# Designs tried in a protein design run: peptides against a protein of PDB entry 3C66. Part 149

Target 1, 189 residues: chain A of PDB entry 3C66
Amino acid sequence: KSWANLFEKNDFFFRYKFYLEITAYTRGSDEQHLKWSGLVESKVRLLVMKLEVLAGIKIAHPFTKPFESSYCCPTEDDYEMIQDKYGSHKTETALNALKLVTDENKEEESIKDAPKAYLSTMYIGLDFNIENKKEKVDIHIPCTEFVNLCRSFNEDYGDHKVFNLALRFVKGYDLPDEVFDENEKRPSK

## One batch from the design tools (peptide; made by RFdiffusion4, then SolubleMPNN)

Design b2_p27_1_s4 (from b2_p27_1, 11 letters changed)
Fold by OpenDDE base, seed 5:
Structure b2_p27_1_s4 (fold): chain B 189 residues (1-189), chain A 27 residues (1-27)
Amino acid sequence: as target 1 above (189 residues)
Amino acid sequence: KGLILKSYKITASNGKVLKIEEGEIIS
């Protein structure tokens, strides 16, 4: 299959057993989030390049479009909870305690001027060289370098009360519900 | 033979790891 075909959603999230999730978080304005998430997205290709050269990684394939969501986030504790629970099917049900912002409800008085947390998530599909003599693959270094690259771009992005960035390694069966359509069955273990 | 994968959730700034979740996956 060509790389172009794997950029389609329906094929991408069933194609790999493993995924790396890159999530940019912003507790602030939509303008702040657009700048922050745009920066993160612009650097994803650099991370892919670093992953592809690691021994034991056969393929690192980015999905080209981000997934966007936002929640009413009245407290710092709520913001921490979002960062803890988001990105895994096992834990994402905790997000149901927060109000999801939608096009239908964004103009409601209780939502319009409320503090919000914005999320933009990029996905990288991973395939590994199982027959490689290397018994262990560690992605800590390239992931940490990526985070530091994004955070150091502007001093404002060092404010963890507003801007955050997380990378999560996830199995296909534990991908968040957002990547699947209502009629799609998630991959099995 | 199996490959050991180190799984992470990483939040870092200026070379400092602020939050990490770590696990092992055998494939």
Scores: peptide ipSAE 0.043, ipTM 0.636, DockQ to the pose 0.550; fails the geometry check
Fold by OpenDDE base, seed 2:
Structure b2_p27_1_s4 (fold): chain B 189 residues (1-189), chain A 27 residues (1-27)
Amino acid sequence: as target 1 above (189 residues)
Amino acid sequence: KGLILKSYKITASNGKVLKIEEGEIIS
């Protein structure tokens, strides 16, 4: 199926057993995040291309739209916690300890001026070719190249206190709740 | 015949991987 066909279907997060999550983190201003996440998003296609040519990968399809979220992030430890816990259903409940910024609460004084961590997450669905003679599929190389590409684009993006980029390999049943609609059931193991 | 897929989390540049999980056999 063409990428175009996947983008219009609501079953993207049910179609694959495995996903690569690409999350751009910014602890700073919305403007900083917009630039950073925009850059990351612009490079996702390159990563997909690199993944597609790997012998062990049958399909690498990106979901076209990023998932956006932001949290009040008073401390660096909170920022590290977000980066550690986000992206997995198993651990995402830990994020409940932080204040999620919403359209409803963003104007509250306690939230408006608070330090924030911004998150933009892209997803790539992966299907593997198990019939391939190669025993191991290692996506480390293309992923690392992607990270380096994004980080090296601007010197400012080297500041890990502000800008971070995580790639997480996740099983479909462990996808974050954000990818599912309220009426959708999480895939089982 | 199964493929082993390495799972990991990459958050740093310069070829550094911060979290590597055990590979999984895909059948």
Scores: peptide ipSAE 0.040, ipTM 0.570, DockQ to the pose 0.452
Fold by OpenDDE base, seed 1:
Structure b2_p27_1_s4 (fold): chain B 189 residues (1-189), chain A 27 residues (1-27)
Amino acid sequence: as target 1 above (189 residues)
Amino acid sequence: KGLILKSYKITASNGKVLKIEEGEIIS
């Protein structure tokens, strides 16, 4: 099954009321992050498969393109803050306190060799079955299994000071700004 | 008819839930 051509970006992030965000964090080298995020991304299909078989879930569609960002991250507290605040529109403004690494500034002396936190985020749009019966849908088990799968793949990925993985359940109106174009209006509450 | 959803954030391999929000969708 291919999801790559299901929806354009604009359609995808307006279509669902709920999304699951999968973010791989790395405070280290870009090489470390490439391996870590690549592993996480390679396992997303397994999570989708497990979500799709839940009775309360009608659709679980991944957006196949990862969203990439990097911040100057001089302290462990900054790294914790990134992990706490990223992934929600209501909290992401806190990230403005950190320097975002861009193509324009990456060669600056203060940024080039600075400690960095790398972020790669995958999104899954979710639609739920609400027609026939009252359901209690808890995606905890599939999500936990996914985290365990990724972190157990290599012993190095158990180091929380370097590698982290977060799954966040988010409503469409609370998606991060990164998923929308500058002139797009985010979904309303 | 309705659907109760648990919203949460998981960051640890042990399945620790850092944030839980429960919501109900009523149709």
Scores: peptide ipSAE 0.042, ipTM 0.659, DockQ to the pose 0.433; fails the geometry check
Fold by OpenDDE base, seed 4:
Order: sequence, then C-alpha cells, then structure tokens
Structure b2_p27_1_s4 (fold): chain B 189 residues (1-189), chain A 27 residues (1-27)
Amino acid sequence: as target 1 above (189 residues)
Amino acid sequence: KGLILKSYKITASNGKVLKIEEGEIIS
C-alpha cells in the first residue's frame, strides 16, 4: 500500500471517519503568514509520528497540501471568531460575515490595505484501533508538544494577537467545504 | 491561546467513538 495513493485528493477526505485539522492563523502580513504557516507545515510530520505511536491510533496519514484562505479581519474579535468557527461545516457559515479575499477582489480599495487574517490548514486522516469498550485515546500530549514546538521556534510566534495555531478533531461529514470539489458530495453521517 | 484543541480526547467502545472531549490550553 503506497503512501503515494493516500496523498491524492481524490478519496482522502472520504477515506477516514475522523480527521485532525491543523490550522495556522496569522493576523498580519502575508510574509508573516508565509513564515509561520511554513514552519507549522514543516512540523506536521513530527506530529504524525507522535500520533502513530499512540496505542489507540492505527493510522495517521497527512494530506500533502495545505488549504489556504484569507479574510478581511478588521478587529481582534473577528480574529477570534475566525478561529472559533473555521474548520467545521456546521460553523463555517459564520465566516460569511467576513469578506473572503480572492484573486478577483484583492485589489479593491476596501480589501487591499485592510487588515487580514490568513489561514493555512493541514489535514491528518485518522483511523483508530479501539477494541476495548473503555479505551480512551488522548491526543492532548502530542498536540501540546506540537504547539509548543511551533511556538517556541521564534519569539515572535508567541504573540497570540498575530500568530495562532488550532487543532480540531473533525468527523468526515463535518469537514469544511473547501476540501471537496463542487461536484463532490460530502460524506453522510 | 497556545493551543486550541477541539475534541482532542476520544472515548470509544468496540471501535465506536462514544465521547469526544474538547479543551483549550495556553502554553
């Protein structure tokens, strides 16, 4: 079974019941985000390794490409809202209150110089090996270690007003719309 | 917020997820 087949978008978001979303947030410049998200992305493999050794996790497979988006983010409250609502189909509609930056609108006066929140999201498909009725899988430790690793890399990344990192455990049917093509139907419950 | 972790802890029975716990950690 080639890892290469797992990296194709075609069935990755249909293959697993559960996913771990890793989102790097930046409320600042695109350059700041490029550095921050690049760092986070570079460390995802380490997180995968830590997840794989957990007894309750059978498989942890990363998707190879990040999903990127940016929003006009005029306030800190908006930034918090983005972090709260992003990453779930159930809640992502709240983001419609914000202006999504696109190639078509990025040069508009109201958008070009506006404060922005940048998002880069990596996905890990999870398959659990849970046979015991009372078995618990706690990914708190590896996730915390991952966050600490990313945050400690540069002192600037400790500024939560600018840089943030969120990890979200999501069921396949609740994945954000961005992971599916227009012609694809999201998994059912 | 050092870590925003949604549903990081899983309790399961017979391969089925029964409970997912969420947490936020400042680290």
Scores: peptide ipSAE 0.032, ipTM 0.565, DockQ to the pose 0.063

Design b2_p27_2_s1 (from b2_p27_2, 10 letters changed)
Fold by OpenDDE base, seed 1:
Structure b2_p27_2_s1 (fold): chain B 189 residues (1-189), chain A 27 residues (1-27)
Amino acid sequence: as target 1 above (189 residues)
Amino acid sequence: MSFKLEGEPFIIDDDKDVIVLKAIPVS
């Protein structure tokens, strides 16, 4: 089954109550990011498989396409801020303090040679199947295994000054604005 | 059915890589 053909983009980000966000961060070159994010993306299906076999998870559905963004990131503190604030509608406005790199501005002298932070984010929609109200679904193990798998693939990926990886569990109403079109209304609580 | 999320950030290699949450069903 091709995941890409199962759901339209607009349906995907409205379909689930919960999403797992997987973000690969790189403070370095675009080439470094391409390798790092490509690796992370290649492993997402393994995480999905591990999630699907959990008794409390009915569906773990990856969105096929990553979301890409990059910021001018002159300091390590800026890089930490990006990692802290990205991935939630509640906090993403803090990113407005940084210069977003776009096709329109990337050739500007102040931007083209500036240090960059690159972000690639994958989304997994989650539907839970809990028979007993006392049951708990714990995704700690598969998520930890996934992070370890990605980080251990190459020794260079252990350098947290350059490469980072975060998994964030988010409700549909708190998804970043990037997943919605300008004419779409964010899901309500 | 509604869910609440419980959890704390999990640190790998002395850095925060994952926010691990447990989904708990609530009324």
Scores: peptide ipSAE 0.092, ipTM 0.591, DockQ to the pose 0.062
Fold by OpenDDE base, seed 5:
Structure b2_p27_2_s1 (fold): chain B 189 residues (1-189), chain A 27 residues (1-27)
Amino acid sequence: as target 1 above (189 residues)
Amino acid sequence: MSFKLEGEPFIIDDDKDVIVLKAIPVS
């Protein structure tokens, strides 16, 4: 079965017990975010290749499309809060304190000119070889190399007040609500 | 600028539901 058939959304977020989330954050313009997120997305395949060769990883499967969201972000504290709370079902309710930018509200005067934080999130499904229960799979090394690769591409991406990058290891039952359709029940523990 | 990931290493058998790695500039 070709990799192309595995990219259908239909069962991706139910197929794996573990997911690696890669989120590019931008507190700035849409143009800045497009460049930053596009760079990060272009390097995800390199991370997948590095993960696939690690002992104990059976499968590293990227989801093809990023999830896009943006919030009104008037303060640096709000931007830190977004980075802390986004990416898990347990903590994402804290984001309800911020105004989500939607196609319906983006033209409102209070939103149009407001400072914004943009988020683009890529997902990698992970399956591990259980037979070697004793081998701790250290994902830290390839993830660190990936971050350094993205951040070193342009000097502007060194400004952590504007551009940020986070990786999260998440269990399937704690994935953000954004990955499920309204009629889909999230995986059980 | 070099960046380091701050956070606990990803250990698969950890009882933690979420591990977050943030990219922080190394001063």
Scores: peptide ipSAE 0.136, ipTM 0.729, DockQ to the pose 0.606
Fold by OpenDDE base, seed 4:
Structure b2_p27_2_s1 (fold): chain B 189 residues (1-189), chain A 27 residues (1-27)
Amino acid sequence: as target 1 above (189 residues)
Amino acid sequence: MSFKLEGEPFIIDDDKDVIVLKAIPVS
């Protein structure tokens, strides 16, 4: 069985202590974001392969579906704030200062014509070969290779004012609320 | 254009809840 068939949302976000979040950001059109996020998503498998061969990593399992969100993003400062605050339960409340775009409000004139930041987030569950609590696993190499692969694919993706890519290493209890159903209890510390 | 990741290295069982790796342009 391919890993794609083994992991459903049901328990994926409870199964691992650690997750790697890969978020593609676009401050531009939905079409621009579709192309950018689609590219990033298409390369996640390559990152997984590179992570799996690291001595400190026992398991690297991608979640199959991206999480999508968008915000009204009138300024560059707002875009930076989104990139800084998204991806952690501790910090995501700061995003409440921005207007979340929903199916219910997207046709409002103030939202329809507003600049937007689009987010697509992929998750990789990680299990480690732990020798001691202070053991370091350097994921910078494979992650850097991944970023370079994505960013170098098209010259336009070098424009950090429009396109961004962030990786976050997050503990299960600090995952964003978006990964849990309303009836699910967040993992405890 | 090449990028590097800026951020702290991952340490197993670190007290940190989140580590952000930002892609910074190098060239």
Scores: peptide ipSAE 0.206, ipTM 0.778, DockQ to the pose 0.553; fails the geometry check
Fold by OpenDDE base, seed 2:
Structure b2_p27_2_s1 (fold): chain B 189 residues (1-189), chain A 27 residues (1-27)
Amino acid sequence: as target 1 above (189 residues)
Amino acid sequence: MSFKLEGEPFIIDDDKDVIVLKAIPVS
């Protein structure tokens, strides 16, 4: 099956037991986020390549489209909460305390000029070599290299008040609701 | 500026549902 067929949302979020979620966060302008997220997204392929060569990883497949979301983020504490709670079904309900920016509400006066946190999330589906189950697959090294690559690209990205980057290892059953269509059932444990 | 990942070592084990790696500046 060609890599091209994985670009269709079809069953990507059902195919793998494990996913690496890469989220670029920006508490600032849309322009700042576009630059930051674009950079992060551009480097995901390099991370995939580094993951694929690990002995314990059979497959590392990126989902090519980012998931975009934004929240009204009036405080730094709210921004920290977003970073802590986003990316897991178990914790994402905490984000309901924040106002999600949508196409329907973005022009509301209370939202338009409000401080926002922007999120762009990339997913990598991971399949592990069963034969190597005894060997702990450490993806820390490639992930650290990826983070450093992104963060060191521009000095501005060192400002953690504005720009953040998180990698989350997530099981398929704990993926955020955003990855599933309304009619799709979440993978079982 | 160099960054390190904060969080538990990203060891893929069946015991953890979620491992979060946060990039922090290395002071």
Scores: peptide ipSAE 0.139, ipTM 0.729, DockQ to the pose 0.651

Design b2_p27_2_s2 (from b2_p27_2, 10 letters changed)
Fold by OpenDDE base, seed 4:
Structure b2_p27_2_s2 (fold): chain B 189 residues (1-189), chain A 27 residues (1-27)
Amino acid sequence: as target 1 above (189 residues)
Amino acid sequence: MSFEYKGEPFILDEEKDVIKMFAIPKS
């Protein structure tokens, strides 16, 4: 497929220099993750609205679909590693030490019965008002409010051993491999 | 003009309550 045909289908991950990643983590059941990630996803539009009104942000556009992944996660240390390393091309190679759950392997006994970490990641493309050379864009408040909103929705979501939520600011060239097709070249610096 | 990012991934847990994220123009 030509590069042009790929852009016509999905240019979202080439359109912006900057992205905000919102990842919902669950170390538990698929059902727990479905509820947690569904809640987080339902609130992303509220975060977008809060970002759009910031003077330094010209555009905040959410991608329409989450990216889903899951790993065998036998220990709490593995879960912490996933949370630390996921969401950046520079660091995601560390996750190769963990078993990625796929449609091909999910029925294997060693994987089927293993503790799992589930990940759902939403992306927001960001365009900043570069013309105002002097303004720092602080997104701490809206991001903190968003996280607090999600985690306070149910008492169970306060359990960081099971449920976690991360926001990562990344550059287009450092987006995870999951957002690109096999034939797509990641953006250059 | 290019932007510089200052901050780290925001992960809300018992140890990481508050993380500030900034985008600033490169001088």
Scores: peptide ipSAE 0.153, ipTM 0.597, DockQ to the pose 0.043
Fold by OpenDDE base, seed 2:
Structure b2_p27_2_s2 (fold): chain B 189 residues (1-189), chain A 27 residues (1-27)
Amino acid sequence: as target 1 above (189 residues)
Amino acid sequence: MSFEYKGEPFILDEEKDVIKMFAIPKS
């Protein structure tokens, strides 16, 4: 069965206490981002398989659709800020200092010609084995293998000024606003 | 190309709200 058929969006972001966010960043062209994000997305399944076999992981379910966003990113500092602040409700408000590219504004001259950072984020819902709840689950190995796999696929992806990849472990109540519909209330702590 | 990791060890900890991992090229 396709992962796409396993969960409705609205249920997915309420179902798990924990999520792994995988964000591909590109400060460059849309074409560069499409290639980079597409590669990352194609490898998420491998990460899921590696997570599922860990003793501490009961469930690792990917949300199959990426979340896409782009910001005007005139400086390297802005790009670092995006990478630091994105992916958490607590910190994402800092992104309001940047101009979000939307369908409504993308044709504005100030946006059209501006350097952009593109973001594609994949989510994995995580559930831990109750027996191991007291034990910290080390997912460093599968995550680093995943990152290495993505970053080493093409030499161009080694250019961290253009291409970046971040993994973020977040609690459901701290998921970015993008995962919820306007009428949905965030999960409580 | 070899990468170094920035961030905390990617150990799932319920006491932590956010754990981040970044990989950057080794200098």
Scores: peptide ipSAE 0.180, ipTM 0.760, DockQ to the pose 0.685
Fold by OpenDDE base, seed 1:
Structure b2_p27_2_s2 (fold): chain B 189 residues (1-189), chain A 27 residues (1-27)
Amino acid sequence: as target 1 above (189 residues)
Amino acid sequence: MSFEYKGEPFILDEEKDVIKMFAIPKS
């Protein structure tokens, strides 16, 4: 069965109990973000391959499309807040303090030339092997290798003031609102 | 370039709601 039978978006975010979120952050230009996020996205498949061979992981399926968002980000503290609060339904409400850039507002004078944080998020649905009774799966090594691979690809990507990369392990009921359509009900705990 | 990881080792734990892994350059 071809990987091309990519799960319809709606089914993907309901199919797994657990998700690994990979977010590339850029506080800079759109061009900088396109390069950075494109690099990260290109390496996600390598991470998936490394996760799939772990005894505790039965399935690691990437969602094919990144989720993209951008915020007006006047300060470094705002950028840290974005990195801290993004990626969980429980915490994402804190981002309401920042102005989300939309197609409708991007040309406003107050937004157009404002410092921005760009986010591209890839999702990996995870299924664990129940038989191992291992309440814990160590994914530190493959994730560390992935981050190192991305961040070391270019010296510029080492500048954490501009470029950041985060991995989040999130339960399906705590996925960000962006992954659901307006008419979709969030998965229950 | 060496990176430091903020937080505990990135071990998936079903009891935790969110586990985060951030890498920062070693100073």
Scores: peptide ipSAE 0.272, ipTM 0.815, DockQ to the pose 0.660
Fold by OpenDDE base, seed 3:
Order: structure tokens, then sequence, then C-alpha cells
Structure b2_p27_2_s2 (fold): chain B 189 residues (1-189), chain A 27 residues (1-27)
């Protein structure tokens, strides 16, 4: 199937057994997040290129659009919880303890003036080259280089109290609910 | 073939400068 056919059909999150999630976090202003997430998103293509040349990776395909979410985040502990729990179906239910910011509620006084955590998540579908009898695929080098590239772009992005970046390797059946439509059945194990 | 994931999700903090993510074929 051509690349065109993959993106035309909303089957991206069913096509691969494995995904790399790249999440940019910001506990601050929407403007700060826009700059940070925009930078991260702009570098994803470089990561893909580095992944594709690894002998253990057959395919690395980025999803074209980020997933955006924001939460009321009154404490640093809440921000750590978001970073720990987000990005997995197994753990994302813990985020129900926080107030999700929506277009419907963003103007409520209790939400409008509250500290926010913003999240932008990019997905890369992965297929591994099993035939090469490689016992393992190691992706820490390209991922570390990617993180360093993003974090070193501006000194402000080194402040982990405001800006964070996570890479999570997930199985298709453990993708967050946000990637599926309400009527879509989650991939089975 | 099924794969086993080894490693941890990478969140850049003061204690973690590198990530170790592996996919290992399951026999």
Amino acid sequence: as target 1 above (189 residues)
Amino acid sequence: MSFEYKGEPFILDEEKDVIKMFAIPKS
C-alpha cells in the first residue's frame, strides 16, 4: 500500500504493532507551549530519518498531525502525574482526577485563571525487520539525540518545571483513547 | 512474530540523560 493510501484511511493506529509517542509538555502559557511544541514537531522528521536507517527498523512512519490536550495543573505533583500517566491506555485513567480543558469549559472562571499543562503528542508507527535475526532493536541513540536537539535549541527549554519532552514506546493495543474514534474498536493483544 | 519491549518510557529529568528502548523477538 502506498504512503498516500495510509494517510487517506484513518487506519494508522491499527496498521502497526508498535508506536513511538513523542510528547511535548508545557506547564505555563499557551504561547510558551506553541513555541515548544512547534519546535519539537519540526524535528520529528529528523528523528524518523535516523530511525529508518537502523538495521532493525523496516518502517518508521510519522502520523501527520499532533494530538493536543490541556489540563488544569495546580501543582508540580500534578504535572509529574501527567507526564507519568499520559500516553498509555493502562494508566491514562489516572488523569481523570484532573480537569481536562475543553472549548466548552475554558471560559469558566475556575479554569480560565488556573495553571495549565499543555500536551502535544506526535506518533511514529514502527515495523521491525525480523528477518535480520537481530536479537534486539536499540533506538536510544537517535531518541537521545532528538531530545538533546530539542532541549538545546533554547536555554529556556532546559527548565523541566515548565518544559518537558517524553518518548514512549507503546504497543498498538495500549495506545491512548484519544487516537481512536468513539466507535472504533481498540486493537486486540 | 511477537516482540517483547524492554526498557522504560523516556522522560527527560535530572537523573535520566539517555533512554533505553529495545524490541526483542519473542521466540
Scores: peptide ipSAE 0.040, ipTM 0.572, DockQ to the pose 0.042; fails the geometry check

Design b2_p27_2_s3 (from b2_p27_2, 11 letters changed)
Fold by OpenDDE base, seed 5:
Structure b2_p27_2_s3 (fold): chain B 189 residues (1-189), chain A 27 residues (1-27)
Amino acid sequence: as target 1 above (189 residues)
Amino acid sequence: MSYKYEGEPFIIDESKDVIVMKAIPVS
């Protein structure tokens, strides 16, 4: 397989046992989200570079494109719920209580003018140099530096009522449904 | 602006299914 092919969807979400999810959240306009998520996306490669040089990390490969979703988000509590429940198959069913915005429904009156939360999620496949599964890898520093880099870029991004950023470590069997096609079976434990 | 990080330190542990790090601005 070519180096470029490692980033294609074809088998990316089956290739690794572990994934790092980077999600940019925006409760505001689509324009606000485009700027925020675009910034975050532009910095992911820097995070990958910092992860790759850690002794405990064998491989850190980013997926090429973000996954995009949006929900009707009428309250701050709903926004907190999205941030809490999104990113894991175990918890994502709670999001069914919210209206997912789709190309088919976005022009409906109840959706078009409703407050929305936008999500853009980047994935990094991880492989570790762990002998006998006993070694722990501390990735706190590079991840913290990444968050600080994104948040400090513009003072507006300090408004947590609008802009948020989360990193989530997830096993392949617990990846969100969004990464799999309808005909694909999720990895087993 | 200062930020606090919610959750435990972001240390990979295969025994854990999920580890989450969220940065929240400190008012």
Scores: peptide ipSAE 0.204, ipTM 0.780, DockQ to the pose 0.690
Fold by OpenDDE base, seed 3:
Structure b2_p27_2_s3 (fold): chain B 189 residues (1-189), chain A 27 residues (1-27)
Amino acid sequence: as target 1 above (189 residues)
Amino acid sequence: MSYKYEGEPFIIDESKDVIVMKAIPVS
């Protein structure tokens, strides 16, 4: 069976207390984003492998499908806001100030020709060997190596005005709404 | 290319709700 078929969405976002989000951002063309996000997605498995060998990590399981969204993004400040606010239920409401691109509105004249920010987000469910709340797991090295690997793949990805990459550690109750179906209740604290 | 990393050190702590790492290439 292909690795892609190992994980079903059904309970993935309820299975873990902690998640690592990997978001590829592109303020440019859809084609640019497809290349960038595709690269990032292709390297997630390498990050997982490096996380799994850390003593404090019991499990690191990737969700195989990316979550994709796009916003009208007329300014660089808007792009920074997206990067700051996306990926947490606590902060994602700030994105309501921007126009979400949907299949219903994408052909509107004000949207079709507007500058856009594209987002592709991969999720890794995490389980820790932490019995003590004071125990910390340093994942800085594998995460920075991952970012460096992605960013150094092509010189074009050095343009942070266009291409960005963020990693976010999030608790299950603070996952973005996008990961839940309408009939699903968000995990509680 | 060199990169700067913005945000908290990526150290997982159960007391933290969110930790963000942003990598920005330095020209």
Scores: peptide ipSAE 0.204, ipTM 0.779, DockQ to the pose 0.707
Fold by OpenDDE base, seed 4:
Structure b2_p27_2_s3 (fold): chain B 189 residues (1-189), chain A 27 residues (1-27)
Amino acid sequence: as target 1 above (189 residues)
Amino acid sequence: MSYKYEGEPFIIDESKDVIVMKAIPVS
């Protein structure tokens, strides 16, 4: 298990029906990812602030720590698959086709020197106003601004072959397995 | 450089299980 699973999570992933996942992807070096993910993480608070003022959103509560994972990623197709499948329990099983890098295997020569995709994911718990008569809340603008802010910070981050950023709205019962301990029961639908 | 979302509008809809926003660079 990654060190990210060792953080005190409390009941954060059980508190909300809805979550916004912000995932920074890097297919490159760990150093590149550290810079990229660090930047993204540093801007999450700005997104939260913009979300909180939306009429339909009662609470936008960021989780304090990112979740980290990395995969051996030999091809661009693999990288696309990661970006497509990660972040939902329904789809994440597809990632089993890739070699997950772990503390136990990271020193294996075949893994150590392999191309990797790094993922850092921030979670925002969302609570909506029950009095909101609208069944939909448009978060496109603040999210787009956030992405633009991150991507435009450095010209290198425009290279989508290396750096990517995705936002995913997910229900609690469909959160990735990474957010739960083995002894925790996944929220029901 | 600016980025646009490709796909459905990023509008939270509780009737949907998952909504994904992926930005693509535009000139």
Scores: peptide ipSAE 0.190, ipTM 0.767, DockQ to the pose 0.628
Fold by OpenDDE base, seed 1:
Structure b2_p27_2_s3 (fold): chain B 189 residues (1-189), chain A 27 residues (1-27)
Amino acid sequence: as target 1 above (189 residues)
Amino acid sequence: MSYKYEGEPFIIDESKDVIVMKAIPVS
C-alpha cells in the first residue's frame, strides 16, 4: 500500500480493532525530547515494514502524526508512573495526579523551570490474518529490533533515567482519550 | 474472529522498560 493513502484522524482510530502504540519518553529538556522522539518517529516506518511481512498480520498502518504531551515530573517515581499508566484509557486517569503542561500554564513560575516528562506517541493500526491459524501472532522480534535500533543510535539514549521507549498493544476501545475529539464517541468493545 | 491478550505483557529489552503484548485468537 502507498503511504499516500493515509486515513484521516477521525477514521483511523475507529478503523482497527487493535493498535500498537509507540511512545518515546524524555525526562529532561525539550531539546533532548525533540531529538529522541524525532529519531523514534523516523524509524517507525521500518517497524511497519517488518510487521507487514509477518504471516499473521494483514495490515500495519501507521498514523503519521505523533501525539505530544508533557507533565511536570518532579521525581523518578512520577516518571515511572507515567510510563506505567500512559497508553490505556483504563489507567490514564492516574496521570491526573500530575500537572499537565499546557500553552496556558507553561509560563507559570511553578511550571516553567520544573522538571518535565515529555511524551510523543505514534500509532499503528493492526489487522490480523487468522485464516486457519490457531497460533498467536508474535511481534516480539520486529519490536525488539526496533527498540534496539532506537536505543543504540546514540549512547545517551541508553540512559533510562532520561530516555525511554515503550511499545504497547492496545484494543481500540482502550485507546487514550488524546486520540479522540470531544465530540467523538469512543469505540465500543 | 476475536482476539485476547494472554498473560502479562513482557519486556522485550534487557532494559526492562519496554512492554510488548501478543494477540491470541479466541475462536
Scores: peptide ipSAE 0.069, ipTM 0.579, DockQ to the pose 0.071; fails the geometry check

